# Peptides against a protein of PDB entry 4Z5W, part 81

Target 1, 305 residues: chain A of PDB entry 4Z5W
Amino acid sequence: IPDVFLELNKLWYFSAQSNLFNGEMPRSLSNSRSISLLSLRNNTLSGQIYLNCSAMTNLTSLDLASNSFSGSIPSNLPNCLRLKTINFAKIKFIAQIPESFKNFQSLTSLSFSNSSIQNISSALEILQHCQNLKTLVLTLNFQKEELPSVPSLQFKNLKVLIIASCQLRGTVPQWLSNSPSLQLLDLSWNQLSGTIPPWLGSLNSLFYLDLSNNTFIGEIPHSLTSLQSLVSKENAVEEPSPDFPFFKKKNTNAGGLQYNQPSSFPPMIDLSYNSLNGSIWPEFGDLRQLHVLNLKNNNLSGNIP

## One batch from the design tools (peptide; made by RFdiffusion4, then SolubleMPNN)

Design b2_p15_7_s3 (from b2_p15_7, 5 letters changed)
Fold by OpenDDE base, seed 3:
Structure b2_p15_7_s3 (fold): chain B 305 residues (1-305), chain A 15 residues (1-15)
Amino acid sequence: as target 1 above (305 residues)
Amino acid sequence: EPPPGYLTTDAPPPV
């Protein structure tokens, strides 16, 4: 990318996604005073990620995903006082979340999907201090770690939590009950065990639940038949979505479904590929907004209601 | 049938 952004003093939005850009990010871009939204996703950019947060006073959205950047996660990003959304998916950091992210009060949406992030306990302990954090995507990290169940963890404003395909051990963590605004939970493709906790049915905004491909046992908690967001339409909070799309990664090389906003997800309960037993509750028929109920490949018995 | 897919922000490779 040419180093011409000094002359572009009115540039508010720069999108150069899915090109063949290589080399380092231009220094003039890293010092842009005007830029609000920067997306360089799906290029071959390299070197260290450096942003002059003292200059980049208008930066609100940063998408650097799917590039060949090296080195550390930029610890100075919390100094970008207007930075809300960060997509660092598929950047191979091999790092922990910086301690400085405790101060990241502007942060609303963060993805480190497939970024070789380590130490989930430290990551969650740090990120719980981000009081405005609504979307957190940590898929394809923390390989074979234990999902912390520490009751002191608190994500009060969390709406979207995706920690899929990490081979995580442990149980559904009790600290998620402290997230009453949770709309989407994906913990699929882990090694989570125990029972599905009944308190999940108290998450009145939860319209998308994926616990598929784990080792859950016991009955489906009857409280899931009372999920208010799936009974009635009244609480579809149109909140500002993250500036990055989501993808449903299939096991086959067939293209994943793209979702530009969390509101574009079909209302879903997926408990498939577990060791759940007991009956399918007839009261799932009360979930008038439910589009997908996936209970396949369990030990369920009785009648289909 | 394979397990259902999971959510990510990894763009699929351009087709």
Scores: peptide ipSAE 0.483, ipTM 0.874, DockQ to the pose 0.782
Fold by OpenDDE base, seed 4:
Structure b2_p15_7_s3 (fold): chain B 305 residues (1-305), chain A 15 residues (1-15)
Amino acid sequence: as target 1 above (305 residues)
Amino acid sequence: EPPPGYLTTDAPPPV
């Protein structure tokens, strides 16, 4: 990418995703006063990520995902006072989340999916201080760590939580009950154990639940038949979605489904590939908004309602 | 049958 962004003093949006750009991010780009949205996703950019937050006063969205960046997670990003959305997916940091992210009050959407992030306890302890954090994606990190259940963890405004394919141990954490605005939860492809907690059915905005491919036992909580978002059409005001797409990664060579917004996900309960027992509740019939109920590969018995 | 897929922000490899 040429170092000409100083001349582009009116450039608000720069999208150069899915190209063959290599080398470092141009210094003029890292100092751009005009850029609000920067997407360089899916290139071969390298070097350390550096942004001059004192210069980049208009930066609201940053997508650097799927690049060959190295070094530390930029600890100065909280100084980018308008920065809301960060996608750092598939950047091999091999790092913990910086302590400075406790002060990241502008942050609304964060992805570190497949970024070799370590220490989930520290990550969640830090990120709980982000009062405006609505979307958190941590898939393919924290390999074989324990998902902390510390009741002091609080994500009050969290709407989307995706921590899939981490081989995480532990149980469904009680601190998630402190996230009443949660719309989407994906904890699939972990080693989570215990029972599915009944309080999960009290998350009235929860329309997408993926607990598939874990080690959950016991009965399906009857409270899941009372998920309000699945019983009735909530007039869910489409809140601003993150500026990065989501992908449902399938184990088949069939291309992953792309979802541009969380609202584009089908209303779903996926509890498949667990060790759940008991019957299917007839009251699943009350979930009139439910598009996908996946209970396959469990120990369920009785009649199908 | 293969396990269901999971959500990520990683672009799948081009098919």
Scores: peptide ipSAE 0.489, ipTM 0.873, DockQ to the pose 0.705
Fold by OpenDDE base, seed 2:
Structure b2_p15_7_s3 (fold): chain B 305 residues (1-305), chain A 15 residues (1-15)
Amino acid sequence: as target 1 above (305 residues)
Amino acid sequence: EPPPGYLTTDAPPPV
């Protein structure tokens, strides 16, 4: 990418995603005072990520995902006082979340999917201080770590939590009950155990639940039949979606479904590929908004209602 | 059948 952004003093949006750009991010871009949205996703950019937050006073969205960046996570990003959305997916940091992210009050959406992030306990302890955090994606990190169940963890404004394919151990964490605005939970492809907790059915905004491919045991909690978002058409207030798309990575070589907004996900309960037993509750019929109920590959018995 | 897929923000490899 040429180092010409000093001349582009009115540049508000720069999208150069899915190209063949190589080399480092140009220094003039890292110092742009005008830029609000920066997307360089899916290139071959390299070097260390550096942003001059004192210069980049208009930066609201940063998508650097799927590049060949190296080095540390930029600890100065909390100094970008308007920065709301960060996509650092598929950047191999081999790092922990910086302690400075405790101060990241502008942060609303964060993805580190497949970024070789380590220490989930530290990551969650840090990120709970981000009071405006609504979307958190940590898929393909924390290999074989334990998902912390520390009751002091609080994500009050969390709407989307995705921590899939980490081989995480532990149980469904009780601290998620402190997230009453949670709309989407994906904890699939882990080694989570125990029972599915009944309090999960108290999350009245929860319309997408994926607990598939874990080691859950016991019965399906009856409280899942009373999920209000699935009983009634709540007018899902179109909250500002994160400026990055989501992908459902299917195990088949069929290209992942792209979802531009969390509201574009079909209302779903996926409990498949566990060790759940007991019956299918007939009251799942009350979930009039439910599009997908996936209970396959469990130990369920009795009648199909 | 393989387990259902999971959510990510990784851009799929260009087809």
Scores: peptide ipSAE 0.484, ipTM 0.875, DockQ to the pose 0.798
Fold by OpenDDE base, seed 5:
Structure b2_p15_7_s3 (fold): chain B 305 residues (1-305), chain A 15 residues (1-15)
Amino acid sequence: as target 1 above (305 residues)
Amino acid sequence: EPPPGYLTTDAPPPV
């Protein structure tokens, strides 16, 4: 990428996704006063990620995903006072979340999907201080760690939590009961155990629940038949979506389904590939907004209602 | 049947 962004003093949006750009990010780009949205996703950019936050006063969205960047996560990002959305998916950091992210009050959407992030306990302890954090994606990190169930953790404004395919141990964490605005939860493809907690049915905005491919036991909580978002249409708060798409990664070589907005997810309960027992509750018939109920590959018995 | 897929923001490589 050429070092010409000093002349582009009116440039608000720069998207150069899915090209063959190599080398470092240009210094003039890292000092741009005009840029609000920057996307360099799916290139071969290298070196350290550096942004002059004192110059980049208009930066609101940053997508650097799927690049060959090296070094630490930039600790100065909280100084970018308007920065809301960060996509750092598929950047091989091999690092912990910086302590400076405790001060990241502008942050609304964060992805580190497949970025070799370590220490889930430290990550959650830091990120709980981000009071405006609504979307958190941590898929393909924290390999074989334990999902912390510390009741003091508070994500009050969290709407989307995805921590899939981490081989995480533990149980469904009690601190999620402190997230009453939660709309989407994906904890699939872990080694989570115990029972599915009844308090999940109290999350009145929860329309997408994926607990598939874990080691959950016991009965399906009857409270899941009363999920208010799946009974009635009223609570589809069209909030501003993250500036990055989501993908449903199928284990088959079939291309992942792309979802541009969280509202494009089908209303779903997926409890498949567990060790759940008991009957299917007839009251699942009350979930008139439910598009997908997946209970396959469990120990369920009795009649199908 | 293969287990269901999970959500990510890691885009599949362009085909």
Scores: peptide ipSAE 0.477, ipTM 0.872, DockQ to the pose 0.786

Design b2_p15_7_s4 (from b2_p15_7, 6 letters changed)
Fold by OpenDDE base, seed 3:
Structure b2_p15_7_s4 (fold): chain B 305 residues (1-305), chain A 15 residues (1-15)
Amino acid sequence: as target 1 above (305 residues)
Amino acid sequence: DPPPGFLTTDAPAPS
């Protein structure tokens, strides 16, 4: 990418995704005062990620995903006082979340999907201080770690939580009950155990639940038949989507179905590929907004209602 | 059948 952004003093949006750009990020771009949205996703950019946050006073969205960047996660990003959305998916950091992210009050949407992030306990302890955090994607990190169950963890404004395919151990954490605005939960493709907690049915905004491909046991909580977002249409809070798309992937190498916003997900309960027993509750028929109920590959018995 | 897919934000490699 040429170092010409100093002359582009009115540049508000720069999207150069899915090209063959190589080398480092231009210094003029890292110092742009005008840029609000920067997307360089799916290129071959390299070197360290450096942003001059004192210069980049208009930066609101940053997508650097699927590049060959190296080094640490930029600890100065919280100094970008308007930065809301960060996509760092598929950047091999091999790092922990910086402690400076405790101060990241502008942050609303964060993805580190497949970024070799380590220490989920530290990551969640840090990120809980981000009071405006609504979307958190941590898929394909934290390999074989334990999902923290510490009741002190609080994500009060969280709407989208995706921590899939981490081989995480533990149980569905009680601290998620402190996230009453949660709309989407994906904890699929882990090694989570225990029972599915009944308090999940109290998450009145939860329209997408994926607990598939874990080691859950016991009965399906009857409270899931009372998920208010799936009973009635009234609570579709169209909040501002993150500026990055989501992908439903069958594996790390497969192409995925693209979803441009969380509202594009079909209302879904997926409990498939567990060790759940008991009956299918007839009251699942009350979930008039439910598009997908996937209970396959469990130990369920009785009649199909 | 294989397990259903999981959600991520890493784009597929360009074909």
Scores: peptide ipSAE 0.498, ipTM 0.883, DockQ to the pose 0.849
Fold by OpenDDE base, seed 1:
Structure b2_p15_7_s4 (fold): chain B 305 residues (1-305), chain A 15 residues (1-15)
Amino acid sequence: as target 1 above (305 residues)
Amino acid sequence: DPPPGFLTTDAPAPS
């Protein structure tokens, strides 16, 4: 990318995604006072990520995903006082979340999907201080770590939590009961155990639940038949989506489904590929907004209602 | 059958 962004003093939006750009991010771009939205996703950019947050006073969205950046996660990003959305998916950091992110009050959406992030306990302890954090994607990190169930963890404004395919151990964490705005939860493809907690059915905004491919046991909580967002249409909280798309990675080489907004996900309960037992509750029939109920490959018995 | 897929923000490799 040429170092010409000093002349572009009115540039508000720069998107150069899905190109063949290589080398480092140009210094003039890292110092741009005008840019609000920066997307360089899916290139071959390299070097260390550096942003001059004192200069980049208008930066609101940063998408650097699927690049060949190296080094540490930029600890100075919280100094970008308007920065709301960060997509760092598929950047191989091999790092922990910086402690400075405790001060990241502007942060609303964060993805580190497949970024070789380590120490989930530290990551969640840090990120709970981000009072405006609504979307958190940590898929394909923390390999074989334990999902912390520390009751002091609080994500009060969290709407989207995705921590899939981490081989995480532990149980569904009790601290999620303190996230009443949660709309989407994906904890699939882990080694989570224990029972599915009944308080999960108290999350009145939860319309998408994926707990598939874990080691959950016991009965399906009857409280899931009372998920208010799946009973009635009125609770579809239209909120601003992250500036980055989501993808459902299928095990088949068939192209993943792209979802531009969390609201475009089909209302779903996926509990498949566990060790759940007992009956299917007839009251799942009350979930009139439910599009997908997947209970496949469990130990369920009795009548299908 | 393989387990269902999971959610990510990884841009798919260009097909």
Scores: peptide ipSAE 0.479, ipTM 0.876, DockQ to the pose 0.812
Fold by OpenDDE base, seed 4:
Structure b2_p15_7_s4 (fold): chain B 305 residues (1-305), chain A 15 residues (1-15)
Amino acid sequence: as target 1 above (305 residues)
Amino acid sequence: DPPPGFLTTDAPAPS
């Protein structure tokens, strides 16, 4: 990418995603006063990620995902006072979340999916201080760590939580009950155990629940048959989505489904590939908005209602 | 059957 962004003093949006750009990010780009949205996703950019937050006063969205960047997570990003959305997916950091992210009050959407992030306990302890955080994606990190169940963890404004395919141990954490606005929860492809907690059915905005491919036991909580977002459409608040797409990664090399916003996900309960027992509740028939009920590969018995 | 896929923000490899 040429170092010409100083001359582009009116450039508000720069998208150069899915190209063959290599080398470092141009210094003029890292100092751009005009850029609000920057997407360089899916290139071969390298070097340390550096942004001059004192210069980049208009930066609201940053997508650097799927690049060959090296070094540390930029600890100065909280100084980018308008920065809301960060996609750092598929950047091999091999790092913990910086302590400075406790001060990241502008942050609304964060993805570190597949970025070799370590220490989930520290990550959640830090990120709970982000009072405006609505979307958190941490898939393919924290390999074989324990999902913390610390009751003091509070994500009051969290709407989308995706921590899939981490081989995480532990249980569904009680601190998620402190997130009453949660719309989407994906904890699939972990080693989570215990029972599915009944309080999940009290999350009135929860329309997408994926607990598939874990080690959950016991009965399906009857409270899941009363999820208000799946009973009625009236609670479907179209909220500002993050500026990055989501992908359903299949185990087969078959192309993943792309979703441009969380509201594009089908209303779903996926509890498949667990060790759940008991019956299928007939009251699942009350979930008139439910598109996908996946209970396959469990120990369920009785009649199908 | 293979387990269902999970959500991520990294683009899948082109099939």
Scores: peptide ipSAE 0.460, ipTM 0.865, DockQ to the pose 0.678
Fold by OpenDDE base, seed 5:
Structure b2_p15_7_s4 (fold): chain B 305 residues (1-305), chain A 15 residues (1-15)
Amino acid sequence: as target 1 above (305 residues)
Amino acid sequence: DPPPGFLTTDAPAPS
């Protein structure tokens, strides 16, 4: 990428995704006063990620996903006072979340999906201080760690939590009960155990639940038949979605489904590939907004209602 | 049947 961004003093949006750009990010780009949205996703950019946050006063969205960047996660990003959305998916950091992210009050959406992030306990302890954090994606990290269940963890404004395919141990964490605005939860493809907690049915905004491919036991909580978002249409708040797309990675070589907004996800309960027992509750018939109920490959018995 | 897929922001490699 040429070092010509000093002349582009009115440039608000720069998208150069899915090209063959190599080398480092230009210094003039890292010092741009005008840029609000920067996307360099899916290139071969390298070196250390550096942004001059004192110069980049208009930066609101940063997408650097699927690049060959190296070094540490930039600890100065919280100084970018308008920065809301960060996509660092598929950047091999081999690092922990920086302690400075406790001060990241502008942050609303963060993805580190498949970025070799370590220490889930430290990551969650840091990120709980981000009071405006609504979307958190940590899929394909923390390999074989334990999902912390510390009740003091508080994500008050969290709407989307995705921590899939980490081989995480533990149980469904009770601290999620402190997130009453949660709309989407994916904890699939882990080694989570115990029972599915009844308090999960009290998350009145929860329309997408994926607990598939874990080691859950016991009955399906009857409280899941009373999920308010799946009973009635009333509260589809069109909230500002993150500036990065989501993908459903199928285990088959069939292309993943792309979802540009969380609202484009089908209303779903997926409890498949567990060790759940008991009956299917007839009251699942009350979930008039439910599009997908997946209970396959469990130990369920009785009549299908 | 294979287990269902999971959500990510890692774009699948272009086929």
Scores: peptide ipSAE 0.462, ipTM 0.869, DockQ to the pose 0.757

Design b2_p15_8_s1 (from b2_p15_8, 5 letters changed)
Fold by OpenDDE base, seed 4:
Structure b2_p15_8_s1 (fold): chain B 305 residues (1-305), chain A 15 residues (1-15)
Amino acid sequence: as target 1 above (305 residues)
Amino acid sequence: PTRDTSLGGGILTFE
C-alpha cells in the first residue's frame, strides 16, 4: 500500500480487503485524520500494528483481520476516542489483552477470533470495564483455560458473546445472568460441564444459544421453553451491528457462511453433543420463532413431542 | 480469490 494518505485529507472510508497487499501499514494511513472506517482485512500485511490515535481522531472502525501482523496488541487503541469496532481476528498476537483496554469506553465491538489470545480471566476482567461493549468474539483462544465464574464480572450491555472452540473448562458462568440484553451466546466446542442453568431462560432477548459440543449433564432447563425472543416477535430495534462479518462454519473443510449482522443468524437452540438427559419438553412447541432446535447426540429419552 | 477465512466474529459450529 503506497504511503500517500497525507494527500487524501477527505478520505473517510478505506476498504482494501481481500487483496494481496503486503508489507507494513503505511505511516500516512496510521496518521490519517480523515479516515473513519479502515478495512485491510484478508491481506498479507506485516509488522507491528501502530495507530497514532492523536492523529486518527475520526477512526470509528478498524478491521485488520487475517493479516500477518506481529507483536503486541496496540495498548494505545483506547486513546482513539471514537473507535467503536475492532476486528483483529486471525492476527497471531500470542498475548494478553492490554490493561489499557479497561479505559476503552468507545469500544462497542471486539473480535480476537483465532488470535492466540491468552488468559481469559484477565481478558474478561479488563473488558468488563468497557461500558459500551455489545459484541465480544473470543473464539479459538484461551486453549484449555478455565472460563471464570467470578460473580463480580459484569457485562451489562453485552448483546453478542462468542467464545467457541477454546476447549474451556468450567461451567456456564453466573455472571452472564447480569447481561439481560444478551441476544446471541455461543459457548460451543468447549469442555464446559455441569448443568445448563435455568437463568438462561430469563434472557428475554436471547434468540441464539449454542452450547453444543460440551460436557453438560442433567435435564434441559424448562425455562428455555419460555425464551421471550423465541415465543414472540420482539420489535427489537436493530441496533447497529459491528462493522465486521460473522462466519459460521458447519464443517472444518466447508467455506464459512458469512453473516453480516447477528440478526442474520437463524433463531436457534443448539444443545447437541452433550450428555443431557430427561425428556424433550412439549413446551418447545411454544417457541414459534425458533428455526433450529438441535438436541442430537445427547442421552435424552421419552417421547418426542 | 483468497477466501476470506477470517472468522471475523465466527461462530464455529462444527457438524
Scores: peptide ipSAE 0.030, ipTM 0.707, DockQ to the pose 0.111
Fold by OpenDDE base, seed 5:
Parts: C-alpha cells; sequence; structure tokens
Structure b2_p15_8_s1 (fold): chain B 305 residues (1-305), chain A 15 residues (1-15)
C-alpha cells in the first residue's frame, strides 16, 4: 500500500480487503485525520500494528483480520476515543489482552477469534470495564483453560458472546445472569460440565443458544420453554450490528457461512452432543419463533411430543 | 477472489 494518505484529507472510508497487499501499514494511513472506517482484512500485511490515536480522531471501525501482523496487541487503542469496532481475528498475537483496555469506553464490538489469546480470566476481568461492549468474540483461544465463574464479573450491555472451540473447562458461568440484554450465546465445542442452569431461561432477549459439543448432564431446564424472544416477535431490537461479519461453519472442512448481522442467525437452541437425560418438554411447542431445535446425541428418553 | 477466511463471528457449529 503506497504512503500517500496525507493528500487524502477527505477520505472517510478505506476498504482494501481480500487483496494481496504485503508489507507494513503506511505511516500516512496510521496518521490519517479523516478516516472513520478502515478495513485491510484478508491480506498479507506484516510488522507491528501501530495507530497514532492522537491523529486518527475520526477512526470508528478497524478491521485488520486475517493478516500476518506480529508483536503485542497495541496498548494505545483506548486512546482512539471514537473507536467502536475492532476485528483482529486470525492475527497470531500469542498475548494477553492489554490492561489499558480497562479504559476502552468507546469499544462496542471486539473479535479476537483464532488470535492465540491467552489467560481468559485476565481477559474477562479487563473487558468487563468496557461499559459499551455489546459483541465479544473469543473463539479458538484460551486452549484448555478454565472458564471463570466469578460472580463479580459484569457485562451489563453484552448482546453477543461467542467463546467456542477453546476446550474450556468449568460450568456455564453465573456472571452471565448479569447480562439481561444477551441475544446470542455460543459456548459450543468446549469441555464444559455440570447442569444447564435454569436462569438461562430468564434471558428474555436470548434467541440463539449453542451449548453443543460439551459434557453437560441432567435434564433440559424447563425454563428454556419460556424464552420470551422465542415465544413472541416483539423484542427483536434491531441494534446496529458490528462492522465485521460473523461466520458459522457447518463442518470443520466446510467454508464458513457469512452472516452480516446477528439478526440473520436463525432462532436456535442447540444442545446436541452432550449427556443430557430425561424427556423433551412438550412446552417446546410454545416457542413459535424457534427455527432450529437440535437435541441429537444425548441420553434423552420418553415420547417425542 | 480470495475467500475471506476470517472467523469474525467465530461461531463454530459443526453439524
Amino acid sequence: as target 1 above (305 residues)
Amino acid sequence: PTRDTSLGGGILTFE
């Protein structure tokens, strides 16, 4: 990418995704006063990520995903006072979340999917201070760590939480009950154990629940048959989606299906590939908005209602 | 066209 952005003093949106760009980010780009949205996703860019936050006063969205950047996560990003959305998926940092992210009040959407992030306890302790955080994607990190269940953790404005395929141990964390606006929860492909907690059915905005491929035991909580978002249409708050797409893989070998908005996900309960027992509740018939109920590969018995 | 390989959403439902 040429170092010519000083002359582009009216440039608001720069998208150069899915090209063959290599080398470092141009210094003039890292000092742009006009850029609001920057996407360099899916290139071969390298070096350290550096942004002059004192110059980049209009920056609201940053997508650097699927690049060859190295080094630490930039600790100065909280100084970009308008920065809301960050996509750092598939950047191999081999790092912890910086302590400076406690001050990241502008942050609304964050993805570190498959970025070799370590220490989930520290990450959640830091990110709980981001009062505007609505979307958090931490899939394919924290390998074989324990999911912290500390009741003091508070994500009051959290709407989307995805921590899949981490081989995490522990239980469904009680601190998620402090997130009443939660719409999408994916904790699939972990080593989570215990029972599915009944308080999940109190999350009135929860329309997508994936707990598949874990070691959950006991009965399906009857409270899941009363999930208000799946009974009636009234609570579909069209909030602004993250500026980065979501990806769902049907198979390890399949290409990811792209979802541009969380609302584009089908209303779903997936409890497949666990050790759940008991009957299927007839009251699942009350979930008129439910598109997918997946209960396969459990120890369920009785009649299918 | 290079397929975007970014797991931006990280939803790994394996059917």
Scores: peptide ipSAE 0.029, ipTM 0.715, DockQ to the pose 0.129; fails the geometry check
Fold by OpenDDE base, seed 2:
Structure b2_p15_8_s1 (fold): chain B 305 residues (1-305), chain A 15 residues (1-15)
Amino acid sequence: as target 1 above (305 residues)
Amino acid sequence: PTRDTSLGGGILTFE
């Protein structure tokens, strides 16, 4: 990418995603005062990520995902006072989340999917201080760590939590009950154990639940049949979606389906590939908005309602 | 182009 952004003093949006750009991010771009949205996703950019937050006063969205960046996570990003959305997916940092992210009050959406992030306890302890955090994607990190269940953890404004494919141990964390606005929860492809907690059914905005491919035992909590978002069409206020797309793979070999908004996910309960027992509740029939109920590969018995 | 699956929701790896 040429170092010409000093002349582009009116550049508000720069999208150069899915090209063949290589080398480092140009210094003039890292110092742009005008840029609000920066997307360089899916290139071969390299070097250390550096942004001059004192210059980049208009930066609201940063997508650098699927590049060959190296080094540390930029600890100065909280100084970008308007920065709301960050996509650092598939950047191999081999790092912990910086302590400075405790001060990241502008942050609304964060993805570190497949970024070799370590220490989930520290990550969640830091990120709980981000009062405006609505979307958190931490998939393919924290390999074989324990998902912290510390009751003091609070994500009050969290709407989307995706921590899949981490081989995480532990249980469904009680601190998620403090997230009443949670719409999408994906904890699939972990080693989570215990029972599915009944308080999940109290999350009135929860329309997408993926707990598949874990080691959950016991019965399906009856409270899941009363999920209000699945009983009635609440007008899900189209809150501004993160400036980055979500991807769902149905198969290892399938290209991920792109979802531009969390609302584009089909209303779903996926409890497949666990050790759940007991019956299928007939009251799942009350979930008139439910598109997908996946209970396959469990120890369920009785009649299919 | 490697389909960016960077923001993977539940990777249903059907093994």
Scores: peptide ipSAE 0.023, ipTM 0.667, DockQ to the pose 0.126
Fold by OpenDDE base, seed 1:
Structure b2_p15_8_s1 (fold): chain B 305 residues (1-305), chain A 15 residues (1-15)
Amino acid sequence: as target 1 above (305 residues)
Amino acid sequence: PTRDTSLGGGILTFE
C-alpha cells in the first residue's frame, strides 16, 4: 500500500479488503487524522501493527483480520478514544491481551478469533473492565486452558460471546449469569464438563446457544424451554452489529457462510455431542421462534415428544 | 482470492 495518506486529509472510510496487498501498513495511514473506518482484512500485510492513537482521533473501526502481522497486540489501542470495533481475527500474535485494555472504554466489539491468544483468565479479567463491550469473539485460542469460573467476573453489557474450539476445560461459568443481555453464546468444541446450569434459561435475550461438542452430563435444564426470546418475538432486543462479519462453517470443507449481524443467525439450541441424559422436554414445543434444536449424539432416553 | 478465513464470528460448527 503506498504511503500517500497524508494527501488524503478527508479520507473517512478506507476499505481495501480481499486484495493482494503485502508489506507493512504505510506510516501515513497509521497517522491519519481523518480516517474513521479502516479495513485491510484478508491481505498479506506484515510487520508490527502500529497506530498513532494521538493522531488517529477519528478512528472508530479497525479490521486487520486475516493478515500476516506479527508481534504483540498494540497496547496503545485504548488511547484511540473513539475506537469501538476491532477485528484481529487470524493474526498470529502468540500473546496475551495487554493490561492496558482495562482502560478500553470505547471498545464495543472485539474479535481475536484464531489469533494465538494465550491466558484466558487474564484475558477475561482484563476485558471485564471494558464496560461497553457487547461482542467478544475468542474462538480458536487458549488451547487446553481452563475457562475461569471466578464469580467476580462481570460482563454487564455482553450480548455476543463466542469462545469455541479452544479445548477449554472447566464448567459453564457462573459469572455468565451476570450478563442478562446475552443473546448469543457459543462455547462449542471445548472440553467443558459438569451440568448445563439452569440459570441459562433466565437469559431472556438468549436466542442462540451452542454448547455442542463438550462433555456435559446430566439432564437438559427444563428452564431452557422457557427462554423468552425463543417463546415470543416481542423480546427481540435491538442488536449492536459489530462492523465485522461473522462466519459459520457447517462442514470443515464447506465455505463459511457470512453473517453480517448476530441477528442473522437462526434461533438455535445446539447441545449435540455431549453426554446428556434424561428425556427431551415436551415444552420445547413452546419455543415458537426456535429454528434449530440439535440434541443428537447424547445419552437421552424416553419418548420423543 | 485468498479465502477470507477471518472467523470474525468464530462459529465453527464442525459436522
Scores: peptide ipSAE 0.027, ipTM 0.697, DockQ to the pose 0.127

